Peptides against a protein of PDB entry 2N1D. Designs and how they scored, part 12

Target 1, 169 residues: chain A of PDB entry 2N1D
Amino acid sequence: EVKVKIPEELKPWLVDDWDLITRQKQLFYLPAKKNVDSILEDYANYKKSRGNTDNKEYAVNEVVAGIKEYFNVMLGTQLLYKFERPQYAEILADHPDAPMSQVYGAPHLLRLFVRIGAMLAYTPLDEKSLALLLNYLHDFLKYLAKNSATLFSASDYEVAPPEYHRKAV

## One batch from the design tools (peptide; made by RFdiffusion4, then SolubleMPNN)

Design b1_p10_1_s4 (from b1_p10_1, 5 letters changed)
Fold by OpenDDE base, seed 4:
Structure b1_p10_1_s4 (fold): chain B 169 residues (1-169), chain A 10 residues (1-10)
Amino acid sequence: as target 1 above (169 residues)
Amino acid sequence: NVLKVLEELE
């Protein structure tokens, strides 16, 4: 299995996120105030502002595109708790053609990196490409950790209404 | 343990 390390700073958030959804029966407010697309765009711009326009810029763009693609593919099947399924169904019904990277935000994006390692293990990448990818994934995670105060907040969640509870269980 | 907690993802 491909090892993707989650920064220690973000591990407590994953627990809080889990608790908010599964135990406190709250939902992340959708559409997200800051969606995955915007987070990735900010990261790309951040990287470009810190370096020269060279192969690094190309690599960042490719990584951003890759993260976006993986997120959009995996969100519905890999990155949701059972309690979130009715909400997801509503999103699909109301916005069938919208990529989930335009709907969901940082908490769900972070969940991707818990699962992406297993997916990458089955991807035929050469050692150099895989190493480069992993380096950028870890770099992106460090970026999330650096900006965790603005990206991860319990205030972005809200208590699900009683009618939601009835269809979620 | 993060992995244990997130095993509930489906």
Scores: peptide ipSAE 0.125, ipTM 0.814, DockQ to the pose 0.024
Fold by OpenDDE base, seed 1:
Structure b1_p10_1_s4 (fold): chain B 169 residues (1-169), chain A 10 residues (1-10)
Amino acid sequence: as target 1 above (169 residues)
Amino acid sequence: NVLKVLEELE
């Protein structure tokens, strides 16, 4: 299997995210104030600003594009808790043609990396390419951990209204 | 911890 290691700094956030949604019955505010597209763009720009002698810009852009694509494919089917389904349905109704990477933010993006390993296991990549990809994914996760104070906050969640609770049974 | 996420995402 392909294992994507989540930084220890971010593991507590996954638990908090889980708790906010499933136990406290809160919802992440959508559309996100900082969506997945912007996070990935910031990462790409961060990598470019480092000024490496090796031109790795192409590789970074490919990784960013890949993460975005996987997120958009997997969000609706693999990255939501049951309580979030009515919200997702509302988002689809209000934004039928918008990719979810323009709607959702850091918490849901982090959830992707909990599941992406299983998807990569079925991707026809040679050993060298897979290792390179994993290195970039881990690098991106380290970036998320470094910026966790600005990307992950319980204040981005709010208690769902009573009418929502009736729909989320 | 992380297992909770894996178990309840659907």
Scores: peptide ipSAE 0.111, ipTM 0.811, DockQ to the pose 0.024
Fold by OpenDDE base, seed 3:
Structure b1_p10_1_s4 (fold): chain B 169 residues (1-169), chain A 10 residues (1-10)
Amino acid sequence: as target 1 above (169 residues)
Amino acid sequence: NVLKVLEELE
């Protein structure tokens, strides 16, 4: 398995996210006020503004595109708690053609990096390419940690209504 | 253990 290290600053958030959903029976407000697409765009612009001219095998845009693709593929199958399934079904019904990167936000994006390592283990990348990719992924996670105060907040969750509870049982 | 907590993801 390819190991993707989560910054220590973000590990408590993963626990809080789990608690909000599973124990407190809350839902992340959808569509997100700041969706995955916008977060990735901000990161790309941030990296470009730093003036990095290193000619790496992966460009920032390619990394962003890759993260987006993995998120859109994995969200529905690997990144949801059971309690979130009815909400996801409603989103699919209302927005069948919308990529989930336009609907979900930072908390679900962070969950991706808990699971992405197993997926990367099956990529046909050589050692050098994989190392470069991992460096970008860790760099992005550092970016999330740096901006965690604005990206991760319990105020973006709300208590699920009684009608939802009946669907989720 | 964060990973064990997140095992509830499905």
Scores: peptide ipSAE 0.113, ipTM 0.809, DockQ to the pose 0.024
Fold by OpenDDE base, seed 2:
Structure b1_p10_1_s4 (fold): chain B 169 residues (1-169), chain A 10 residues (1-10)
Amino acid sequence: as target 1 above (169 residues)
Amino acid sequence: NVLKVLEELE
């Protein structure tokens, strides 16, 4: 199994996220004020602003593209709690052609990295490529940790309305 | 345990 380590700084947020959704019956506000696409774009620009070589820039772009792709594939099947299913269904109905990376934000993106390791284990990557990928994934996670104050906030959640509870329960 | 908590993801 490919192990993707979540920074210790972000682990408490995963618990808070779980608590907000499953125990407090809140929902992350959608569409996100800062969606996954924007977060990835900011990361890429951040890396580019540090005077990286062309090769490093290319690698960052590839990693960003990969994260986006994995997120869009995995969001609906692996990154939602049961309570979030009605919300997801509404999003699909209202925006059938929109990639989920344009709808969801940092909390769901972070959930990706809890599950992505298992999927990477089955990808036909050579040792060097996998190591490079993992390095960038961890680098990105460090970026999320560095910007956690702006990316992860309980204020981005709201109590689900009674009509939603009737659908979810 | 974060991973255990997140096992509720589906």
Scores: peptide ipSAE 0.122, ipTM 0.812, DockQ to the pose 0.024

Design b1_p10_2_s1 (from b1_p10_2, 6 letters changed)
Fold by OpenDDE base, seed 1:
Structure b1_p10_2_s1 (fold): chain B 169 residues (1-169), chain A 10 residues (1-10)
Amino acid sequence: as target 1 above (169 residues)
Amino acid sequence: DLLKKLLEFL
């Protein structure tokens, strides 16, 4: 299995995210104040502003596009806790044509990297290409860690209303 | 299970 290492700074957040949802019965506020699209755009702009040489095999824009695509594919089936399913259903009903990268935010994006390693194991990439991709993914994760104070906050969650609690079985 | 997978990364 391909191992994608989560920065130590973000591991506690993953636990807090899990706790807020599953144990405290809270929901992340949707649509996100800062959605996945905007986070990825900020990252891309950050990389461009640095003026560093980019590798042709995995340019920043291609990596961003890839992360976005796989987030949109995996969100509904891989990245949600059971308690979040009713919320997701409501989002689909209200925003049927919107990609989830325009709805969800940093916490759910971070969850992708818990799952992405297994997905990459089935991707037809040679070892060099895979290593390059992993480097970019880790670079992005470092970016998330650097900006964690603004991207990850318990204040973005709120206690689910009683009516939600009743249908979230 | 997402939680299980999460725990594997901790």
Scores: peptide ipSAE 0.115, ipTM 0.807, DockQ to the pose 0.028
Fold by OpenDDE base, seed 5:
Structure b1_p10_2_s1 (fold): chain B 169 residues (1-169), chain A 10 residues (1-10)
Amino acid sequence: as target 1 above (169 residues)
Amino acid sequence: DLLKKLLEFL
């Protein structure tokens, strides 16, 4: 499969995220104070302001659009723990036409990169194009690591109330 | 599932 390397400083967060949800029975506060759309927009503006012309095969906007599309497709079926399912159902009921990139935030976006490599292995990309895409994905992950103090915080989670536990199987 | 993939990844 295609290997997407997550920065070492972000790996502990994936464990903390899992622990908060699965073992501590907490939920990420939704809608996110900073959603995926906003994070991707900030990244795009960051890249464009630097004036780098490397890897012209992929434009920043195309990479951002790709990440957003993958996130919106995969969130509901691939990026949620079982305990988060009732919350997701409530979000769909309250916001039926909203893409999940406008609801969820950095922790769920980071989860995408745990699974995206396996999916990219089955995309019709040639070796050179795949390498260029991976460079952008790794660059984005470095951006997340650089801004991790503002993007990843346990204070964005809250203990699920007893009525939620009754809904969760 | 996601948990399994996370554990395999780490």
Scores: peptide ipSAE 0.125, ipTM 0.819, DockQ to the pose 0.028
Fold by OpenDDE base, seed 2:
Structure b1_p10_2_s1 (fold): chain B 169 residues (1-169), chain A 10 residues (1-10)
Amino acid sequence: as target 1 above (169 residues)
Amino acid sequence: DLLKKLLEFL
């Protein structure tokens, strides 16, 4: 199994996110104020501003595209707690043609990296290519950690209404 | 189980 290391700075947030949803019965406000697409775009621009070569820029773009694709594929089946399923169903009904990377934000994106390792184990990448990919994933996670104050906040969550609780059986 | 995987990383 491929192991993706989560920065120590972000591990407490994963716990807080879990607590807000499962114990506090709150929901992340959707559509996100800053969605996954925007976060990835900011990261790509950040990397480009550092004076990267064409080859390095290409690699960043491929990594961003890959993260986005994995997120959109995995969100509904792999990245939601049971309490969030009714909300997801409502999002699908309201935004049937929108990729989830345009709806969800940083907390759910971070959850991807808890699951992505198992999925990467099935990729046909050679050892060197996989190592390079992992380096970029870790670099992105470091970027999230650096910008955690603006990306992760309990104020982006709200208490689920009583009607929602009845659906979340 | 997402929670289970989360706990594995903590």
Scores: peptide ipSAE 0.104, ipTM 0.802, DockQ to the pose 0.028
Fold by OpenDDE base, seed 3:
Structure b1_p10_2_s1 (fold): chain B 169 residues (1-169), chain A 10 residues (1-10)
Amino acid sequence: as target 1 above (169 residues)
Amino acid sequence: DLLKKLLEFL
């Protein structure tokens, strides 16, 4: 199994995110104020501004595109708690042609990295390519940790209304 | 299960 390590700074947030949704019955406000597309764009621009022009097999843009694709594929089936499924259904009905990377934000993006390791284990990548990819994924996670104060906040969640609770049964 | 997988990282 491919191991993707979550920075220690972000582990408490994963717990808070789980608690807000599952125990406190809150929902992340959608569409996100800062969606996944925007976060990935900021990361790409950040990397380019740092002057890292080393020739590597993977470019920043390729990694960003890959993360976006995995997120859009896995969000609906792998990254939601049961309580969030009615909200997801409403989003699909209201925005049938929108990729979920334009709707969801940092908390759900972080959840991707809890599962992505198992998915990468079945990709036909050679050892060198996989190592480079993992390096970029860890680098991105470090970026999220560095900017966690602006990306992760309990104020982005709200208590689900009574009508939603009836649908979530 | 997402919760179960999350607990493995904590």
Scores: peptide ipSAE 0.119, ipTM 0.816, DockQ to the pose 0.028

Design b1_p10_2_s2 (from b1_p10_2, 5 letters changed)
Fold by OpenDDE base, seed 2:
Structure b1_p10_2_s2 (fold): chain B 169 residues (1-169), chain A 10 residues (1-10)
Amino acid sequence: as target 1 above (169 residues)
Amino acid sequence: DLLEELRKFL
């Protein structure tokens, strides 16, 4: 598989995220106050504000579009813990036509990068293109790490009600 | 590997 390196600063968050949901039986508040679409938009604007060339701007936009697409494809099947399945079903019922990038937020987006490497292994990219893509993915992850204080917070989770707990276990 | 362990939970 293609190896995607998660910044060391964000690895503890992945563990905390897992703990909040799986062990503490909490749920990320949905719809997210800051969804994946907005995070990606902020990243793109951040890159543009730093004086990127037209070529770099194009590349950033393509990477953002790709991340969004992969997220929307993989969220339901690859990025959820078992405890989150009932919540996902409710989201599908309440937002049947909305892409999940408009519903979910930073924690689930970060989970994408735990899985995306395996998916990229099946993408027909030459070595140079793959290296470039990986560089941008790592750049985006660095952006997430830089803004982790505002993007990742346990306060965005809430204890699931007893009714939810009963149907989730 | 932390990432491999996390993958088992997803």
Scores: peptide ipSAE 0.074, ipTM 0.764, DockQ to the pose 0.029
Fold by OpenDDE base, seed 4:
Structure b1_p10_2_s2 (fold): chain B 169 residues (1-169), chain A 10 residues (1-10)
Amino acid sequence: as target 1 above (169 residues)
Amino acid sequence: DLLEELRKFL
């Protein structure tokens, strides 16, 4: 398996996120105040501001596009806890043509990196390309860690009502 | 491994 290391600063958040949803029966507020598209755009701009060359900028844009695509493909099937399924169904009903990167935010984006390694194992990438991709993924994760104070907060979650509990058996 | 454990919840 291709291993993607989550920064130590973000590992506690993954646990808190899981706890909020699964044990405390809370839901992340949707649509996200800062969605995945915005986060990725900020990252791309951040990298650009660091003096990227044309090639490096291209690479960043490609990585951003890839992360977005992976997120949109994997969100519904790989990145949701069971308790979140009714919420997701409601989102699909209300926004059938909207990519989930425009709805969900940082917590769910971070979950992608828990799963992405296994998905990359199915991609026929050469060693050099894979190494480059992994470097950018880790770079992006470092970016998330650097901005964790503004991206991850328990206040973005809310207690699900009893009616929701009945749907989320 | 935390990630492996978390994967079981998704």
Scores: peptide ipSAE 0.072, ipTM 0.764, DockQ to the pose 0.029
Fold by OpenDDE base, seed 5:
Structure b1_p10_2_s2 (fold): chain B 169 residues (1-169), chain A 10 residues (1-10)
Amino acid sequence: as target 1 above (169 residues)
Amino acid sequence: DLLEELRKFL
């Protein structure tokens, strides 16, 4: 089993996120004011600005690309609560060619890291490569925690309208 | 599902 440790600062947010959607019947406002692409870009620029070597810069780009790819693959099937399904369907209808990393934001990105460990367990990576990847993933999560005040807010959610409730299962 | 995995994770 590959364990990806979520910073303690972000664990309560995962609970709040779940509560907002599942119990309070709210939806994250889409398209996100700050989408996953932007968050990853900011992270990459943050890392590059710290005087990293070319190799480390290359590694950051690869990690960012990987996170984006995994997010885009997993969002629709793995990272949504049932209440969010109608919203996702509407997004697909309105933006059929847009990657979900351009639509969704930090809360859904954070959900990826709840699932990514199990996924990586079946990825053919050697121990050294896996350790390196995990280090970068943890580094990224620390970045999210550091910027959590601007990335995670209940004000980015809104109560779903009655019309939505009628089609939500 | 996601909620179940979240519960395991937390």
Scores: peptide ipSAE 0.161, ipTM 0.846, DockQ to the pose 0.028
Fold by OpenDDE base, seed 1:
Structure b1_p10_2_s2 (fold): chain B 169 residues (1-169), chain A 10 residues (1-10)
Amino acid sequence: as target 1 above (169 residues)
Amino acid sequence: DLLEELRKFL
């Protein structure tokens, strides 16, 4: 397995996210006010503003595209707690053609990095390419940590209604 | 490990 290190600053949030959903029976508000697409776009623009070379910019765009693709593929099958399944089903029904990167936000994006290492282990990448990818993934995670105050908030969650509770439990 | 624990719930 490929190890992707989550910044220590974000680990407490993963616990809070888990607690909000699993123990407090809350749901992240969807569609997200700031979705994964926008977060990735902001990151790309942030990198561009730092005076990177054309090659560096290209690499950032590829990484952003990759993260988006992985997220869209993995969200429904890998990144949801059981309590969130009915909500996901509703989203699919209401927005069947929308990529989940346009619906979900930072908390679920962060969950991707809990799982992505295992997925990368099955990706045919040479050692050099994998190392570069890991560097960018860690760079992106550092970006999330830097902006954690605005990206991760319990106020983005809401108590699930009673009818949802009966459906999910 | 926190990540290992979280993986059990996802």
Scores: peptide ipSAE 0.072, ipTM 0.763, DockQ to the pose 0.028

Design b1_p10_2_s3 (from b1_p10_2, 5 letters changed)
Fold by OpenDDE base, seed 1:
Structure b1_p10_2_s3 (fold): chain B 169 residues (1-169), chain A 10 residues (1-10)
Amino acid sequence: as target 1 above (169 residues)
Amino acid sequence: DLLKELKEFL
């Protein structure tokens, strides 16, 4: 199995995210103030500002594109807790043509990396390509950890209204 | 199950 290690700094957030949604019955505010597209763009620009070569820039762009694609594919089926399903349905109704990377934010993006390892195990990549990809994924996760104070906040969640609770049960 | 995998991942 392909193992994607999440930085220790971000693991507590995954727990808090789970707690906010599942136990405290809160919802992440959507559309996100800072969506996945924006986060990935900031990361790409950050890498560019570090004086990377054209080859490295290309690789970063490909990784960003890949993360975006996998997020958009997996969000609805793999990255939501049961309590979030009604919200997702509403988002689909209100934004039928929008990719979820334009709606959701950092917490859901981080959830992707809980699942992505298993998915990559079935991806036809040679060992060298896989190693390179994993390096970039870990690099991106380090970037998230570095910017965690601005990307992950309980204030981005809010208590779901009573009518939502009725939908979720 | 996301929760299950989260627990296993942590």
Scores: peptide ipSAE 0.193, ipTM 0.860, DockQ to the pose 0.027
Fold by OpenDDE base, seed 3:
Structure b1_p10_2_s3 (fold): chain B 169 residues (1-169), chain A 10 residues (1-10)
Amino acid sequence: as target 1 above (169 residues)
Amino acid sequence: DLLKELKEFL
Protein backbone atom coordinates (compact mmCIF):
# COMPACT_ATOMS: atom_id res chain seq x y z
CA GLU B 1 0.00 0.00 0.00
CA VAL B 2 1.14 3.49 -0.89
CA LYS B 3 0.35 5.92 1.91
CA VAL B 4 -0.56 9.50 1.05
CA LYS B 5 -0.71 11.72 4.12
CA ILE B 6 -3.34 14.44 4.28
CA PRO B 7 -2.19 17.60 6.08
CA GLU B 8 -3.73 17.99 9.52
CA GLU B 9 -5.10 21.36 8.45
CA LEU B 10 -7.30 19.69 5.81
CA LYS B 11 -8.62 16.78 7.85
CA PRO B 12 -11.30 18.91 9.57
CA TRP B 13 -12.56 19.92 6.14
CA LEU B 14 -13.01 16.31 5.08
CA VAL B 15 -15.19 15.86 8.15
CA ASP B 16 -17.19 19.01 7.40
CA ASP B 17 -17.62 17.97 3.78
CA TRP B 18 -18.93 14.57 4.83
CA ASP B 19 -21.27 16.15 7.37
CA LEU B 20 -22.69 18.66 4.88
CA ILE B 21 -23.50 15.95 2.35
CA THR B 22 -24.47 12.93 4.43
CA ARG B 23 -25.99 14.42 7.58
CA GLN B 24 -27.24 17.83 6.48
CA LYS B 25 -28.33 16.57 3.04
CA GLN B 26 -26.66 19.41 1.18
CA LEU B 27 -25.03 19.41 -2.25
CA PHE B 28 -21.93 21.16 -3.52
CA TYR B 29 -23.06 23.78 -6.02
CA LEU B 30 -22.30 22.69 -9.59
CA PRO B 31 -20.71 23.72 -11.82
CA ALA B 32 -18.06 24.77 -9.33
CA LYS B 33 -17.17 28.44 -9.04
CA LYS B 34 -13.54 27.32 -9.12
CA ASN B 35 -13.17 23.95 -10.81
CA VAL B 36 -10.39 21.38 -10.56
CA ASP B 37 -8.82 22.53 -13.84
CA SER B 38 -8.46 26.04 -12.45
CA ILE B 39 -7.02 24.86 -9.14
CA LEU B 40 -4.40 22.75 -10.90
CA GLU B 41 -3.53 25.61 -13.24
CA ASP B 42 -3.03 27.95 -10.30
CA TYR B 43 -0.78 25.40 -8.62
CA ALA B 44 1.33 24.98 -11.75
CA ASN B 45 1.72 28.74 -12.11
CA TYR B 46 2.57 29.02 -8.43
CA LYS B 47 5.36 26.45 -8.76
CA LYS B 48 6.76 28.13 -11.86
CA SER B 49 6.80 31.55 -10.22
CA ARG B 50 8.81 30.20 -7.29
CA GLY B 51 11.72 29.29 -9.54
CA ASN B 52 11.62 25.63 -8.64
CA THR B 53 13.17 24.41 -11.87
CA ASP B 54 14.92 21.37 -10.46
CA ASN B 55 15.64 18.84 -13.16
CA LYS B 56 13.68 15.86 -11.89
CA GLU B 57 12.00 12.97 -13.63
CA TYR B 58 8.57 14.48 -13.06
CA ALA B 59 7.75 17.99 -14.17
CA VAL B 60 5.00 20.04 -12.56
CA ASN B 61 2.95 19.86 -15.74
CA GLU B 62 3.16 16.09 -15.79
CA VAL B 63 2.00 15.88 -12.19
CA VAL B 64 -0.89 18.24 -12.88
CA ALA B 65 -1.90 16.22 -15.92
CA GLY B 66 -1.76 13.04 -13.87
CA ILE B 67 -3.90 14.41 -11.06
CA LYS B 68 -6.45 15.63 -13.58
CA GLU B 69 -6.60 12.27 -15.31
CA TYR B 70 -7.01 10.34 -12.07
CA PHE B 71 -9.71 12.72 -10.92
CA ASN B 72 -11.67 12.40 -14.15
CA VAL B 73 -11.47 8.62 -14.04
CA MET B 74 -12.27 8.18 -10.35
CA LEU B 75 -14.87 10.89 -9.64
CA GLY B 76 -17.94 9.00 -10.77
CA THR B 77 -17.09 5.64 -9.26
CA GLN B 78 -14.89 6.39 -6.24
CA LEU B 79 -15.30 9.94 -4.94
CA LEU B 80 -19.06 10.42 -4.44
CA TYR B 81 -21.24 9.75 -1.43
CA LYS B 82 -24.50 7.94 -2.10
CA PHE B 83 -26.52 11.13 -1.67
CA GLU B 84 -24.57 12.78 -4.52
CA ARG B 85 -25.37 10.11 -7.14
CA PRO B 86 -28.51 11.77 -8.58
CA GLN B 87 -26.65 15.06 -8.95
CA TYR B 88 -23.86 13.31 -10.84
CA ALA B 89 -26.38 11.66 -13.17
CA GLU B 90 -27.90 15.05 -13.95
CA ILE B 91 -24.46 16.50 -14.66
CA LEU B 92 -23.67 13.68 -17.09
CA ALA B 93 -26.97 14.21 -18.89
CA ASP B 94 -26.50 17.98 -19.17
CA HIS B 95 -22.76 17.91 -19.92
CA PRO B 96 -22.01 14.61 -21.67
CA ASP B 97 -18.72 15.75 -23.22
CA ALA B 98 -17.30 17.72 -20.30
CA PRO B 99 -14.59 16.23 -18.11
CA MET B 100 -15.55 16.27 -14.46
CA SER B 101 -12.47 18.37 -13.68
CA GLN B 102 -14.32 21.23 -15.36
CA VAL B 103 -17.45 20.70 -13.26
CA TYR B 104 -16.35 19.77 -9.73
CA GLY B 105 -14.16 21.73 -7.33
CA ALA B 106 -11.80 21.57 -4.36
CA PRO B 107 -13.82 19.39 -1.96
CA HIS B 108 -14.11 16.53 -4.44
CA LEU B 109 -10.50 16.98 -5.49
CA LEU B 110 -9.42 16.56 -1.88
CA ARG B 111 -11.40 13.32 -1.66
CA LEU B 112 -9.20 11.95 -4.45
CA PHE B 113 -6.23 11.89 -2.10
CA VAL B 114 -8.08 9.65 0.32
CA ARG B 115 -8.23 7.02 -2.45
CA ILE B 116 -5.24 7.66 -4.70
CA GLY B 117 -2.74 5.76 -2.57
CA ALA B 118 -4.42 2.43 -3.17
CA MET B 119 -4.54 3.09 -6.90
CA LEU B 120 -0.86 4.01 -7.12
CA ALA B 121 0.09 0.79 -5.38
CA TYR B 122 -0.71 -1.09 -8.59
CA THR B 123 1.06 1.33 -10.91
CA PRO B 124 4.35 0.00 -12.32
CA LEU B 125 6.70 2.68 -11.02
CA ASP B 126 10.23 2.19 -9.79
CA GLU B 127 11.09 3.23 -6.25
CA LYS B 128 12.68 6.52 -7.25
CA SER B 129 9.83 7.54 -9.53
CA LEU B 130 7.23 6.66 -6.92
CA ALA B 131 9.05 8.66 -4.25
CA LEU B 132 9.23 11.66 -6.55
CA LEU B 133 5.54 11.41 -7.39
CA LEU B 134 4.61 11.16 -3.72
CA ASN B 135 6.68 14.25 -2.98
CA TYR B 136 4.73 16.18 -5.61
CA LEU B 137 1.40 14.93 -4.32
CA HIS B 138 2.29 15.98 -0.79
CA ASP B 139 3.50 19.31 -2.11
CA PHE B 140 0.17 19.84 -3.86
CA LEU B 141 -1.72 18.95 -0.70
CA LYS B 142 0.36 21.48 1.19
CA TYR B 143 -0.64 24.04 -1.43
CA LEU B 144 -4.30 23.21 -0.85
CA ALA B 145 -3.80 23.63 2.88
CA LYS B 146 -2.14 27.00 2.39
CA ASN B 147 -5.08 28.20 0.29
CA SER B 148 -7.81 26.40 2.22
CA ALA B 149 -9.58 29.62 3.25
CA THR B 150 -10.44 30.40 -0.37
CA LEU B 151 -10.86 26.84 -1.65
CA PHE B 152 -13.06 25.26 1.02
CA SER B 153 -16.24 26.91 2.28
CA ALA B 154 -19.57 25.66 3.54
CA SER B 155 -21.17 28.50 1.58
CA ASP B 156 -20.46 26.53 -1.60
CA TYR B 157 -23.04 23.98 -0.47
CA GLU B 158 -26.82 24.30 -0.48
CA VAL B 159 -29.72 22.33 0.89
CA ALA B 160 -31.02 19.88 -1.69
CA PRO B 161 -34.57 20.66 -2.85
CA PRO B 162 -37.48 18.34 -2.02
CA GLU B 163 -37.51 17.04 -5.58
CA TYR B 164 -33.94 15.86 -5.17
CA HIS B 165 -34.69 14.02 -1.94
CA ARG B 166 -37.26 11.92 -3.78
CA LYS B 167 -34.63 10.92 -6.35
CA ALA B 168 -32.01 10.15 -3.73
CA VAL B 169 -33.96 7.24 -2.24
CA ASP A 1 -16.81 2.75 0.06
CA LEU A 2 -15.68 6.33 0.45
CA LEU A 3 -17.33 6.81 3.83
CA LYS A 4 -15.65 3.74 5.28
CA GLU A 5 -12.24 4.71 3.98
CA LEU A 6 -12.66 8.27 5.20
CA LYS A 7 -13.34 7.04 8.72
CA GLU A 8 -10.21 4.93 8.61
CA PHE A 9 -8.16 7.71 7.08
CA LEU A 10 -9.07 10.35 9.67
Scores: peptide ipSAE 0.211, ipTM 0.868, DockQ to the pose 0.027
Fold by OpenDDE base, seed 2:
Structure b1_p10_2_s3 (fold): chain B 169 residues (1-169), chain A 10 residues (1-10)
Amino acid sequence: as target 1 above (169 residues)
Amino acid sequence: DLLKELKEFL
């Protein structure tokens, strides 16, 4: 089993995110003010600014591309709570050709790392390559933790209207 | 395990 370790600083946010959606019946405001594409771009630029070699830069770009691809594949089927399904359906109707990485933001991106380990277990990666990938994923999670004050906020959520509640039942 | 529990909610 492939295990992705989420920083302790971000674990409380996962709980808060779950609470906001499931117990408080709120929804993350979409489209996100800062979408997944933007977050990944900022991370890549951050890594490049640290004086990376060409090989390291290539690796970062590949990791970013991989995270984006996994997110876009997994969002609809793996990363949503039941209460969010009507919202997702509305997003698909309004943005039929847009990748979800351009619509959703940091909270849903963080949820990816709760699930990604199980998916990586089925990838044909050798042990060394998998270890390297995991190292980069952990590095990215560390970046999210470092910037958590600007990426994760309850103010990005809003109470779902009564009409939505009827659809969600 | 918090992560395992969260996975059950998703």
Scores: peptide ipSAE 0.104, ipTM 0.797, DockQ to the pose 0.029
Fold by OpenDDE base, seed 4:
Structure b1_p10_2_s3 (fold): chain B 169 residues (1-169), chain A 10 residues (1-10)
Amino acid sequence: as target 1 above (169 residues)
Amino acid sequence: DLLKELKEFL
């Protein structure tokens, strides 16, 4: 098992996110005001501003690309609550060729890290590569925590209309 | 474990 630790600061948000969707029957507003692509770009730029070497910059870019790829692969199948499925279907219908990293935002990105450990367990990575990857993933999570005030807000959710409820149930 | 719990809901 590959264990990815979520920062304690972000754990309450995961609960709130779950509550907003599943219990309060709200939906994250899509397309996201700040999508995953933008978040990852900001992270990469942040790391660059910290005086990264070419090697470090390369590593960050690879990590960003990897996170984006994992997100785009996993969003539809593993990162959505059942209540969000109709919304996802609508997004696919309206934007069939758009990667979900351009549609969804921080809350769903954070959900990735709840699942990513299990996915990495199926990837034949050597111990050194895995450790390095995990370090960057944790670094990124720390970045999310640092910027949580601007990335995570219940105001980005809205109550789903009754007609949506009928679709979701 | 919160993560384990959340995985059950996803």
Scores: peptide ipSAE 0.106, ipTM 0.797, DockQ to the pose 0.029

Design b1_p10_2_s4 (from b1_p10_2, 5 letters changed)
Fold by OpenDDE base, seed 2:
Structure b1_p10_2_s4 (fold): chain B 169 residues (1-169), chain A 10 residues (1-10)
Amino acid sequence: as target 1 above (169 residues)
Amino acid sequence: DLLEELKKFL
């Protein structure tokens, strides 16, 4: 089993995110003010500004591309709470051709790392390559933790309207 | 484990 370690600083946010959605019946405001594409772009630029070699830059770009692809594949089926399903259906209707990485933001991106380990277990990567990938994923999570004040906020959620609550139950 | 518990909600 492939285990992805989430920084301790971000674990409370996962709980708060769950609480906002499931217990408080709120929804993350969509489309996100800062979407997954933008977050990944900022990370890549951050890494490039640190004086990376060509090989390291290539690796960062591949990791970013991989995270984006996994997010877009997994969002609808793996990363949503039941209460969010009607919202997702509305997003699909309003943005049928848009990748979800252009719609959703940091909270849902963080949820990816709760699930991604199980998916990586089925990848035909050798032990060294998998270890390297995990190292980059952990590096990205560290970046999210460092910028958590600007990426994760309860103010990005809103109470679902009564009509939504009725259709979600 | 917190992560495994969260997976049950997704």
Scores: peptide ipSAE 0.093, ipTM 0.782, DockQ to the pose 0.029
Fold by OpenDDE base, seed 4:
Structure b1_p10_2_s4 (fold): chain B 169 residues (1-169), chain A 10 residues (1-10)
Amino acid sequence: as target 1 above (169 residues)
Amino acid sequence: DLLEELKKFL
């Protein structure tokens, strides 16, 4: 198992996110005000502003691309609570060709890191590459934590209407 | 572990 550690300050958000969706029957407003693409772009720019070399910039870009790809692959199958499935279906119907990184935002992106470790375990990475990747993933998570006040808010959720409840499990 | 707990709901 590849263990990805979530920053302590983000763990409460994961619980709140779960609670909002599963217990309070709310939905994250879609399309996201700030989508995953934008968050990753901001991260890349942030790293660039810190005086990255060409090599470091390349690494960041690769990590960003990887996170985006993993997110787009995993969102529909592994990052949604059952209550969110009808919403996802609607998004797919309305935007069949849009990557989910352009639709979903920080809360769902954070969920990726709950699951990504298991996915990486199936990837034949050498120890050095894996360690480097993990370092960048943790660095990105620290970035999310640093910007949590602007990225995570219960106000981005809304109570699902009764008709939605009938669609959801 | 919080992560393992949350995985049960995803």
Scores: peptide ipSAE 0.089, ipTM 0.778, DockQ to the pose 0.029
Fold by OpenDDE base, seed 5:
Structure b1_p10_2_s4 (fold): chain B 169 residues (1-169), chain A 10 residues (1-10)
Amino acid sequence: as target 1 above (169 residues)
Amino acid sequence: DLLEELKKFL
């Protein structure tokens, strides 16, 4: 198993996110005011502004592209709680060709890192490449933690209306 | 599912 360590600052948010959705029956407001694409773009620009070499800039772009791809592939099947399924169906109907990285935001992006380790365990990467990737993933997670005050907020959720509850059985 | 994986992760 590939271990992806989530910063301790963000672990409580994963619990709060779960609680908001499953226990308080709230939904993350969609489309996100700051979507995954924007978060990844900000991270890439942040890294590039730090005086990285061309090789490091290339690596950052590859990592960002990889995270985006994994998110878009996994969101619908792996990163949603049962209560969120009707909302996802509505999003697909309204935005059939839009990648989910343009719709969802930081909370769902963070959920990716709960599952990504298991997927990477079956990815044909050599030990050196895997270690390098993990370093970038951990670096990105540290970035999320550093900006957590603006990225993770319960105010981005709202109580689902009664009509939603009727179809979220 | 996600919840079970979260529980194992935390």
Scores: peptide ipSAE 0.206, ipTM 0.864, DockQ to the pose 0.028
Fold by OpenDDE base, seed 1:
Structure b1_p10_2_s4 (fold): chain B 169 residues (1-169), chain A 10 residues (1-10)
Amino acid sequence: as target 1 above (169 residues)
Amino acid sequence: DLLEELKKFL
């Protein structure tokens, strides 16, 4: 299995995210104040501002596009806790043509990296290409860790109303 | 599920 290491700084957040949703019965506010598209765009711009030349197989824009694509594919089927399913259904009804990367934010994006390793194991990549991709993914995760104070906050969650609880059980 | 996968990383 392909191992994608989550920075130690972000592991506590994954626990908090899980706790907020599953135990405290809260929901991440949607649409996100800062959606996945915006986060990825900021990352790309950050990399460009560094001015470093990259002669690797993968360009930053290609990595960003890949993360976005995988997020949009996996969000509905792989990245939601059971309690979040009614919310997702409502989002689909209200935004049928919008990619989920325009709706969801940093917490759900981080969840992708819990799952992406298993997905990459089935992707037809040679060892060199896979290593390069993993390096970029880890670089992006480091970026998330550096900006964690602005990207991850419990204040972006809110207690689900009683009506929602009835739908979720 | 997602929680079980998360536990692998914690």
Scores: peptide ipSAE 0.194, ipTM 0.859, DockQ to the pose 0.028

